# Ledger of designs, part 294: peptides against a protein of PDB entry 5EIB

Target 1, 366 residues: chain A of PDB entry 5EIB
Amino acid sequence: VDLEPGTMDSVRSGPFGQIFRPDNFVFGQSGAGNNWAKGHYTEGAELVDSVLDVVRKESESCDCLQGFQLTHSLGGGTGSGMGTLLISKIREEYPDRIMNTFSVMPSPKVSDTVVEPYNATLSVHQLVENTDETYCIDNEALYDICFRTLKLTTPTYGDLNHLVSATMSGVTTCLRFPGQLNADLRKLAVNMVPFPRLHFFMPGFAPLTSRGSQQYRALTVPELTQQMFDSKNMMAACDPRHGRYLTVAAIFRGRMSMKEVDEQMLNVQNKNSSYFVEWIPNNVKTAVCDIPPRGLKMSATFIGNSTAIQELFKRISEQFTAMFRRKAFLHWYTGEGMDEMEFTEAESNMNDLVSEYQQYQDATAD
Target 2, 366 residues: chain A of PDB entry 5EIB as posed
Amino acid sequence: VDLEPGTMDSVRSGPFGQIFRPDNFVFGQSGAGNNWAKGHYTEGAELVDSVLDVVRKESESCDCLQGFQLTHSLGGGTGSGMGTLLISKIREEYPDRIMNTFSVMPSPKVSDTVVEPYNATLSVHQLVENTDETYSIDNEALYDICFRTLKLTTPTYGDLNHLVSATMSGVTTCLRFPGQLNADLRKLAVNMVPFPRLHFFMPGFAPLTSRGSQQYRALTVPELTQQMFDSKNMMAACDPRHGRYLTVAAIFRGRMSMKEVDEQMLNVQNKNSSYFVEWIPNNVKTAVCDIPPRGLKMSATFIGNSTAIQELFKRISEQFTAMFRRKAFLHWYTGEGMDEMEFTEAESNMNDLVSEYQQYQDATAD

## One batch from the design tools (peptide; made by RFdiffusion4, then SolubleMPNN)

Design b2_p26_7_s4 (from b2_p26_7, 13 letters changed)
Fold by OpenDDE base, seed 3:
Structure b2_p26_7_s4 (fold): chain B 366 residues (1-366), chain A 26 residues (1-26)
Amino acid sequence: as target 1 above (366 residues)
Amino acid sequence: SSLKKEEEKVKAALEKRKEEEKKAAA
């Protein structure tokens, strides 16, 4: 789905474009112009019914509908505005289904779009209320991984999207292969989300290796485990060491010893025990899938629910507040039918979310 | 590579988005 036709042509012409049904390409003509309000109230609102018709049709064709997965950007107008409108409408129609998102967070290091803090804040407000699981994929973290870890001198959107794709493939492994831990979206939510509003995940993928070093890297369970818990390997721009993990899931792929995985996972938990909450028992879950990802002998994917994710929201909130205090660009949103109160409500809800994460970070076992 | 062509298309779509933003912000 896009408000621009050119994006659909890009998907159709891609190596996987033929996997999608032609009728499932729903697109507008005008785009959102990176305005959340245009995505949510005008251009997106005109297109949403056509998307919902496709969603209904595909849902009816499912043998067992678990829920929905949305991939969107929070910095743009279409992914943020129309994406959150679509989430709201799907939630209204399917209240008993899991809503899962892969939400790409904006960063000034990657984009010069001035209004991204508004789009992100307005989107997070919707995601807090209408999603069950949100994977926070931060463009800043992706850029830093590409530059520092992958040794890419000039990271491209293709390089960033490769990391996103690897992460998405990793986190969905349990959903795609029967008999695994978190084999359905609901079990994942139950294991990962101890509190309804605290459903924002820090994903990570291992191995991440520069092209020059890839041939020389032994892939071992200890190395995967160590890299997966490394703060520099997180796909969200926050430091897990500044917070506490509420819950963790680790998904290993490839032929490996389950015993070795369990030993390494226990060792990493013990080494990082100060970064876990003590009052959630068995808060680390491990899955092993014997099927490796394409081109790798083994991989590990990390899903962390950490109170450190508040750093991401604080960054967005600071940028939002700096613009909103000046009423900068507000007229572009209000001109599309938004009220200034919606900005204040979104800011408040994000600050409340930060406060909730901080409360659980500071909570000791009684 | 097919990946490079997709990357260029994504870049072009992003540049177009930035130009539309500049037009919408002007």
Scores: peptide ipSAE 0.000, ipTM 0.262, DockQ to the pose 0.025; fails the geometry check
Fold by OpenDDE base, seed 5:
Structure b2_p26_7_s4 (fold): chain B 366 residues (1-366), chain A 26 residues (1-26)
Amino acid sequence: as target 1 above (366 residues)
Amino acid sequence: SSLKKEEEKVKAALEKRKEEEKKAAA
């Protein structure tokens, strides 16, 4: 789905464009112009029914519909505005189905789009209410990984999207291979989301290795485990050491000893025990899939529900507040039928979410 | 004209923040 035809043509012409059914390409003509309100109330609202018709058709063709997965950017108008409209409409029609998102967070390091803080804040407000699971993929963290870890001097969108793809492939491993931990979206939610609003995950992937160092790196279970829990490998721009893990899932892929995985996972928990809440028993889940990712002997994917994710929301909130206090660009949103009150509600709900994460960070076992 | 001036101010504020974050990460 896109509000711009040119993006859809790029997907169709891509190496995997033929995987998607032609009838499942729904697109507009005018685009959202990086405006959430265009995506949510005008251009996106005109297109949403056509998307829902496709969603219904695909849902009816499923033997066992678990839920939906949306991949979108929160900085742009289409992914943010139309994406959240689509989530709302799907939630209304399928209230008992899991809503899962891969939400790409904007960064001033990657994009010069001035209104991204508005689009992100308005989107987070919708995601808090209408999603069950959200993987926070932060363009800032991706840029920093590309630059610092991968040693890319000038990271491209292609380099960032490679990390996104690796992460998405990792977190969906249990859904794609039978007999694994979190084999369905509902089990993932039950294991990862102790409180309904606290469903924002920090993904991570290992191994992350610079091209120059790939030939010298052994891939071992200890190294994967250590890298997976390293703050520098989080795909969200927050430091897990500034918060506490509510829940963790670790997904190992490749031929390895389950015993060695369990030993290393126990060791990393014990070493980092101060960064876990003590009042959620058995809050770390581990899966091992014998099938490695393409081009690797082994990998590990991390899913963390951490109170440190509040750093990401605080960053967005600060940027939002700096613009909103000046009423900068608001007329572009209000001109599309949006009320200024919706900005205040979105800011409030995001600040409440930050406060909830802080409360559970500071909570002791009663 | 007024919008372009606010756009430039917001861009300049974002650039300044990016520089401050670079200094804090160094």
Scores: peptide ipSAE 0.005, ipTM 0.317, DockQ to the pose 0.017
Fold by OpenDDE base, seed 2:
Structure b2_p26_7_s4 (fold): chain B 366 residues (1-366), chain A 26 residues (1-26)
Amino acid sequence: as target 1 above (366 residues)
Amino acid sequence: SSLKKEEEKVKAALEKRKEEEKKAAA
């Protein structure tokens, strides 16, 4: 789905364009112009019914519909505005199904789009209310991984999208292979989401490799485990050491000893015990899939529900507040039928979410 | 204690999600 035809033509002409049904390409003509309000109330609202018709048709063809997975950006008007409109409409029609998102957070290091803080804040407000599971994929973190870890002097969207695709492949491993821990979206939610609003995940991946690097370092299970818990491997721009893990899932892929994995996972928990909440017993889950990712002998994917994720929301809130106090660009949103109250409500709900994470971080044994 | 109160909230939230899982599997 896109509000611009050129993006859809690029997907269709791409190396995987033939895996999608032609009729499942739904697109507009005018685009959202990086405006959440165009995506949510005007251009996106005109297209949403055509998308819902496709969603219904594909849902009826499923033997067992678990839920929905949306991949979108929160900086652009289509992914943010139309994406959150689509989430709300799907939630209304399928209230018993899991809503899962891969939400790409904007960064000033990657995009010059000045209105990204508005689009992100308005989107986070919708994601808090209407999703069950959200993987926070932060363009800030992706840029920093490309620049510092992969030593890319000028990270491209191709380099960032390589990290996104590796992470998405990792976190969906349990959904794609039978007999795994968290084999469905609902079981993942039960294990990972102790509080309904605190469903924002910090993903991480090991080994981190550039798309052009043929030299896959063979990592050991200890090295994979250590890298997976390293803050430098997190795809969200927050430091886990500044917060506490509510829940963790680790997904290993490749031929390895389950015993060695369990020993290393126990060792990393014991070494990092101060970074876990004391009141959630057995809050680390481990899965091993014998099938490695393509091109790697082994990998590990991390899913963290951490109170440190508040750093990501604080960054967006600070940028939002600096623009909103000046009413900068606000007329482009109000001109599409938005009220200034929706901005204030979205800011308030995101600040409440930050306060909730801080409360659970500070919760100690009396 | 604050810890005991948060433990009770976690248990209640996890029980609710398990009930939702049973309803969706029926």
Scores: peptide ipSAE 0.007, ipTM 0.350, DockQ to the pose 0.016
Fold by OpenDDE base, seed 4:
Structure b2_p26_7_s4 (fold): chain B 366 residues (1-366), chain A 26 residues (1-26)
Amino acid sequence: as target 1 above (366 residues)
Amino acid sequence: SSLKKEEEKVKAALEKRKEEEKKAAA
């Protein structure tokens, strides 16, 4: 789905364009112009019914519909505005199904679009209320991984998208291969989301290795485990050491000993015990899938529900507040039928979310 | 609109990166 035709043509002409049904390509002509309100109230609202018709048709063809997965950008008007509209409409029609998102967070290191903090804040407000699980994929973290860890001098969108695809492949492993822990979206939510609003995940992937170091790196369970818990491998620009893990899932892929995985996972928990809440028992879940990712012998994917995710929301909030206090660009949103109060409500709800994370960070077992 | 100009800048940056990526993969 896009509000621009050119994106759909790029997907169709791509190496995997043939895996998608032609009728499942829904697109507009005008685009959102990086405006959340265009995506949510005007251009996106005109297209949403056509998307819902496709969603219904595909849902009816499912033997067992678990829920929905949306991949979208929170910086752009289509992904932010139309994406959140679509989430709301799907939730209204399928209230018993899990809503899962891969939400790409904007960063000024990656894009010069001034209004991205507005689009992101307005989107987060919708995601807090209308999703059950949200993977926070932060363009800042992706850029920093590409530059620092992968040693790419000039990271491209292809390099960032490679990390996104690896992460998405990792976190969906349990859904795609039978007999795994968290084999359905609902079990994942039950294991990962102790409080309904606190459903924003920090994903991580291992191994991350520079092209020059790939030949010399041993892929071992201890190294994967250590790298997976390293703050430098988080796909969200947050330091887990500044917060506490509410819940963690680790998904190992490849031929390895379950016993060795369990031992290493216990060791990393014990080493990092101060960074876990003590009042959630058995808050670390581990899965092993014998099927490695393409081109790797083994991998590990991390899903963290951490109070440190508040650093991401604080960053967006600071940028939002700096523009909103000046009423900068607001007329582009209000001109599409949006109320200025929705900005204040979105800012408030995001600040409340930050406060909730801080409360649970500071909570001790009495 | 200023938003459309920013969108065009982002698109141009994306295209430039795709061209640089094609040159680096060649």
Scores: peptide ipSAE 0.000, ipTM 0.243, DockQ to the pose 0.020

Design b2_p26_8_s1 (from b2_p26_8, 13 letters changed)
Fold by OpenDDE base, seed 1:
Structure b2_p26_8_s1 (fold): chain B 366 residues (1-366), chain A 26 residues (1-26)
Amino acid sequence: as target 1 above (366 residues)
Amino acid sequence: SVRQEKLEAARRALERVEEARRRKAA
């Protein structure tokens, strides 16, 4: 789905374009122009019914519909505005199904789109209310991984998207292979989301290795476990050491000993015990899939529900507030039928979310 | 049991969080 035709042509002409049904390409002509309001109230609202018709058709073809997965950017107008409109409409029609998102967070290091803080804040407001699970994929973190860890001098969207794809493949492993922990979206939500509003996940992937070092790196379960919990391997630009994990899932892939995985997972939890809440019992879940990713002997994917994720929302909120106080570009949104009150409500709800994470961070068992 | 103690601790932690919310909303 896009409000621009050119993106659909790029997907269709791509290496995997043929895996999608032609009728499932729904696109507009005008685009959102990086405006959330165009995506949500005007251009996106004109297209949403056509998307819902496809969603219904595909849902009816499912033997057992678990829910929906949306991949979108929160910085752009289509992914943010129309994406959140779709989430709202799908939730209205399928209130008993899981809404899962892969939400790409904007970064000034990656994009020059000045209005990204508005689009992100307005989107987060919708995601708080209408999603059950949101993987926060932060362009800030992806850029830093590419530059510092992968030693890419000039990270591209291709390099960032490679990390996104590896992460998405990792977190969906349990859904794609039988006999795994979190084999369905609802079970994942039950294990990962102890509080309904606190459903924003910090994903991480191991191994992260520069091209020059890949050939010399042994991959071991201890190394994967250590790297998976390293703040530098998180796909969200927050430090887990500044918060506490509410819940964690670890997904190992490849031929390895379950016993060794369990031992290493216990060791890393014990070593990092100060970074977990003590009052949620059995808050770490581990899965092992014998099928490795392509080109790797083994990998580990991390899913963290951490109160440290508030650092990401604080960054967006600070940028939002700095613009909104000046009413910068506000007329672009109000001209599409938005009220200034919607900005204030979105800011308030995101700040409430930050406050909520902080309260759970400060909550002790005593 | 250690599990019951953790569940009770979690409940107390939640109650404190809810009370802190109520105090901020007042």
Scores: peptide ipSAE 0.016, ipTM 0.499, DockQ to the pose 0.024
Fold by OpenDDE base, seed 5:
Structure b2_p26_8_s1 (fold): chain B 366 residues (1-366), chain A 26 residues (1-26)
Amino acid sequence: as target 1 above (366 residues)
Amino acid sequence: SVRQEKLEAARRALERVEEARRRKAA
């Protein structure tokens, strides 16, 4: 789905464009112009019914509908505005189904779109209420991984999107291969989300290796485990050491010893025990899939529900507040039918979410 | 449910933290 036809043509002409049904391409003509309000109230609202018709058709064709997965950007008007409108409408029609998102967080290091803090804040407000699981993929973290870890001098959107695709492939492993720990979206939600509003995940992937070092790197279970818990490998720009893990899932892929995985996962938990909440028993889950990713002997994918994710929301909130206090560009949103109160409500709800994470971080068993 | 058990455990932990904060502020 897009509000711009050119994006859809790029997907269709791509190497995998034919894997999608032609009838499932829904697109507008005018775009959202990086405005959440255009995506949510005007241009997106005109298109949403056509998208819902496709969603219904595909849902009816499912033998066992678990839920929905949305991939979107929170910086742009279409992904943020129309994406959250679509989530709301699907939630209204399918209240018992899981709503899962891969939400790409904006960063000033990657984009010059001045209004991204508005689009992100307005989106987070919707995601807090209407999603069950949200993978936070932060463009700042992706850029830093590309530059510092992968040793790319000038990271491109292609390089960032490669990390996104690797992460998405990793976190969906248990859904795609039977007999895994989190075989369905609901089981994933039960394991990962102890509190309904605290459903924002820090994903991570290992191995991350620069092209120059690939030939010298051994792929071992200890190295994968160590890298997977390294703050530099988090695809959200948060340091897990500044918070506490509520829940963790680790998904190993490839031919490895389950015993060695369990030993290394126990060792990393013991080493990092101060970074876990003590009042959630058995909060780390491990899965091993014998099928490696394409081109790798083995990998590990991390899913963390950490109170450190508040650093991401604080960053967005600070940028939002600095713009909103000046009423900068506000007329672009109000001109599309938004009330100024919706900005204040979104800011408040995001700040409440930050406060909730901090409260659970400070919570002790004693 | 496992989710409910986690929720109840965390509520009890938060109540203890709030009580400890109240005792330090008093």
Scores: peptide ipSAE 0.016, ipTM 0.428, DockQ to the pose 0.020
Fold by OpenDDE base, seed 3:
Structure b2_p26_8_s1 (fold): chain B 366 residues (1-366), chain A 26 residues (1-26)
Amino acid sequence: as target 1 above (366 residues)
Amino acid sequence: SVRQEKLEAARRALERVEEARRRKAA
C-alpha cells in the first residue's frame, strides 16, 4: 500500500513481485508529501476503505488469523499518517487480533525531511494506543551499524533495508516454523510485554560482519550471543546499559547445540545481570530453529524490551518540542483538517511513556 | 516458592506504579 503509484511498480518489478496478488496492490496518486495529516485525514482517508477491503478478503482466507503485521516509516506522510490510520481501523474491526508493527524511526543523519519529528510524534501516539508490539527500527542505529560494523563508507537506503529485512526474517522465525517458542503473535506479546503500553522493542541481528572480515569470522554460538547483546548491535538508537531489560527474546537459527545455546544465554545474562530487572522472573526467552537463514550457517536475532528505549523517544520529543514551540510548519497539518491540540496530546502521551519507562527502570523488588 | 515470591513482588511493584500514576493524574 502506498499513496504513490511508483512504489508499487518498484515492488512488482522486484525479484519477489510475483508472489503478491495484483489485487492486493492498493495505491493513491497524490502522495502524502511527508505530511502525517495528509496520510491520516485526507489522501490516506480516501484510500483506507480500499485497503480495508483487501485486509478483509485476506483475513477471510486465513484458517487461523493471529493478527496483523505492518511495516512502515514514521518519518514520511504515508507510512506514518496512513499507516497509523490503517492500524486504528484494523484495531476497530479486529479488536481480538494482535497488532504488530515494524516501525522505522526517523533520524536527521539519514533524512533531510524537516517535519519528521511531527510525523514520528503523531505516529508514536497512535502506536502506544493501537499496537500490541512494535519493533523500533531506528534509521540512526541502522546507519551507525552500516558505517561502523559493516564498514560501508556511504550507507544507502538499500544497505539499511537489508538490515531491516534480516531483522524481520529473524523475529518472524518462530511464527513461520512449527514447534518453536513464541509460535504465535499472542505468545510473543505475553512473553515480551509485561505492561501494555511498554510494547516497544529494540531488535538486533547477528552475525553482522563487514565484507572484508566475512572470510575470517567464525560463526559460533558464543560469538553470536556476544554480538546480539552488544550495545553497538542494537537497531534502536539507545544504549541498553542506560536502562534495564524488562524482557528479552533470543532466536537462534541453524544447526547448533541446544546445550551450548543455553550455557551461552545463561553466561550473557549473568554478565549483564545489572541491566535486567530482578523483579520479572524468567524474563529471557530462547528459541532455536534448525533451519539457518539463506547464505548463513547460523544466526541469532535479539528482541529486547528495555527501559533504555526512552532515549529514542526523548530524542524525538526534543526535536518535536523545538519545532512545535516555534509553530513551524503547523499550517501544513491544520490545513489538512488536523487540530493543533492533537500535537499537544501526542507530545504529552510520548512524555508519559518516557516517564513510565523511567519508573519501571527505577523500580526495585524491595 | 521463590517463583511465587517474585511474582508477588512484581504484582506489588505494579500496584505501586499504578497508584503513583493515579496520583499524578488527580
Scores: peptide ipSAE 0.006, ipTM 0.402, DockQ to the pose 0.026
Fold by OpenDDE base, seed 4:
Structure b2_p26_8_s1 (fold): chain B 366 residues (1-366), chain A 26 residues (1-26)
Amino acid sequence: as target 1 above (366 residues)
Amino acid sequence: SVRQEKLEAARRALERVEEARRRKAA
């Protein structure tokens, strides 16, 4: 789905364009112009019914519908505005299904779009209420991984998208291969989300590889375990050492000893015990899938529900506040039918979420 | 459910934090 036709043509002409049904390409003509309000109330609202018709058709064809998975950018008007409209409409029609998102967080290091903090804040407000689980894929973190870790002097969207793809492939491993931990979206939510509003995940991947480098490095289970818990491997620009893990899932892929995985996972928990909440029993879950990712012998994917994720929301909030206090560009949103109060409500709800994470971080066991 | 047990454990932990904060402010 897009509000611009050119993106759909690029997907159709791409190496995987044939895996999608031609009738499942829904697109507009005008675009959202990086405006959340255009995506949510005008251009996106005109297109949403056509998307819902496709969603219904595909849902009816499922033997067992678990839920929905949306991939969107929170900086752009289509992904942010229309994406959150779609989430709301799908939730209204399918209230008993899981809503899962891969939400790409904006960064000034990646984009010069000045209104991205507005689009992100308005989106987070919707995601807090209308999603069950959200993977925070932060363009700040992706850029820093490419530049600092992968030593790419000029990171490209291709390099960032490679990290996104590796992460998405890793976190969906248990859904795609039978007999795994978190084999369905509902089990994932039960294991990862102790509190309904605190459903924002910090993903991570090891080994980190650029799209142009085939890393045939035979990583060991200890090396994978250490790397996936390293803050430099997190796809969200947060330091886990500044918070506490509520829940963790680790997904190993490749032929390895389950015993060795369990031993290393116990060792990393013991070494980092101060960074876990002690009042959530069995809050670390591990899965091993014998099927490695393409081009690697083994990998590890990390999913963290950490109170450190508040650093990401604080960054967005600071950027939002700096613009909103000046009433910068508000007329672009109000002209599309938004109220200025919706900005204040969205900022308030995001600050409440930050406060909730801090309260749970400060909580102690008996 | 495992989710309810986690939620109840966290509520008890938060109550203790609030009590400790009240005692420190007194």
Scores: peptide ipSAE 0.030, ipTM 0.590, DockQ to the pose 0.019

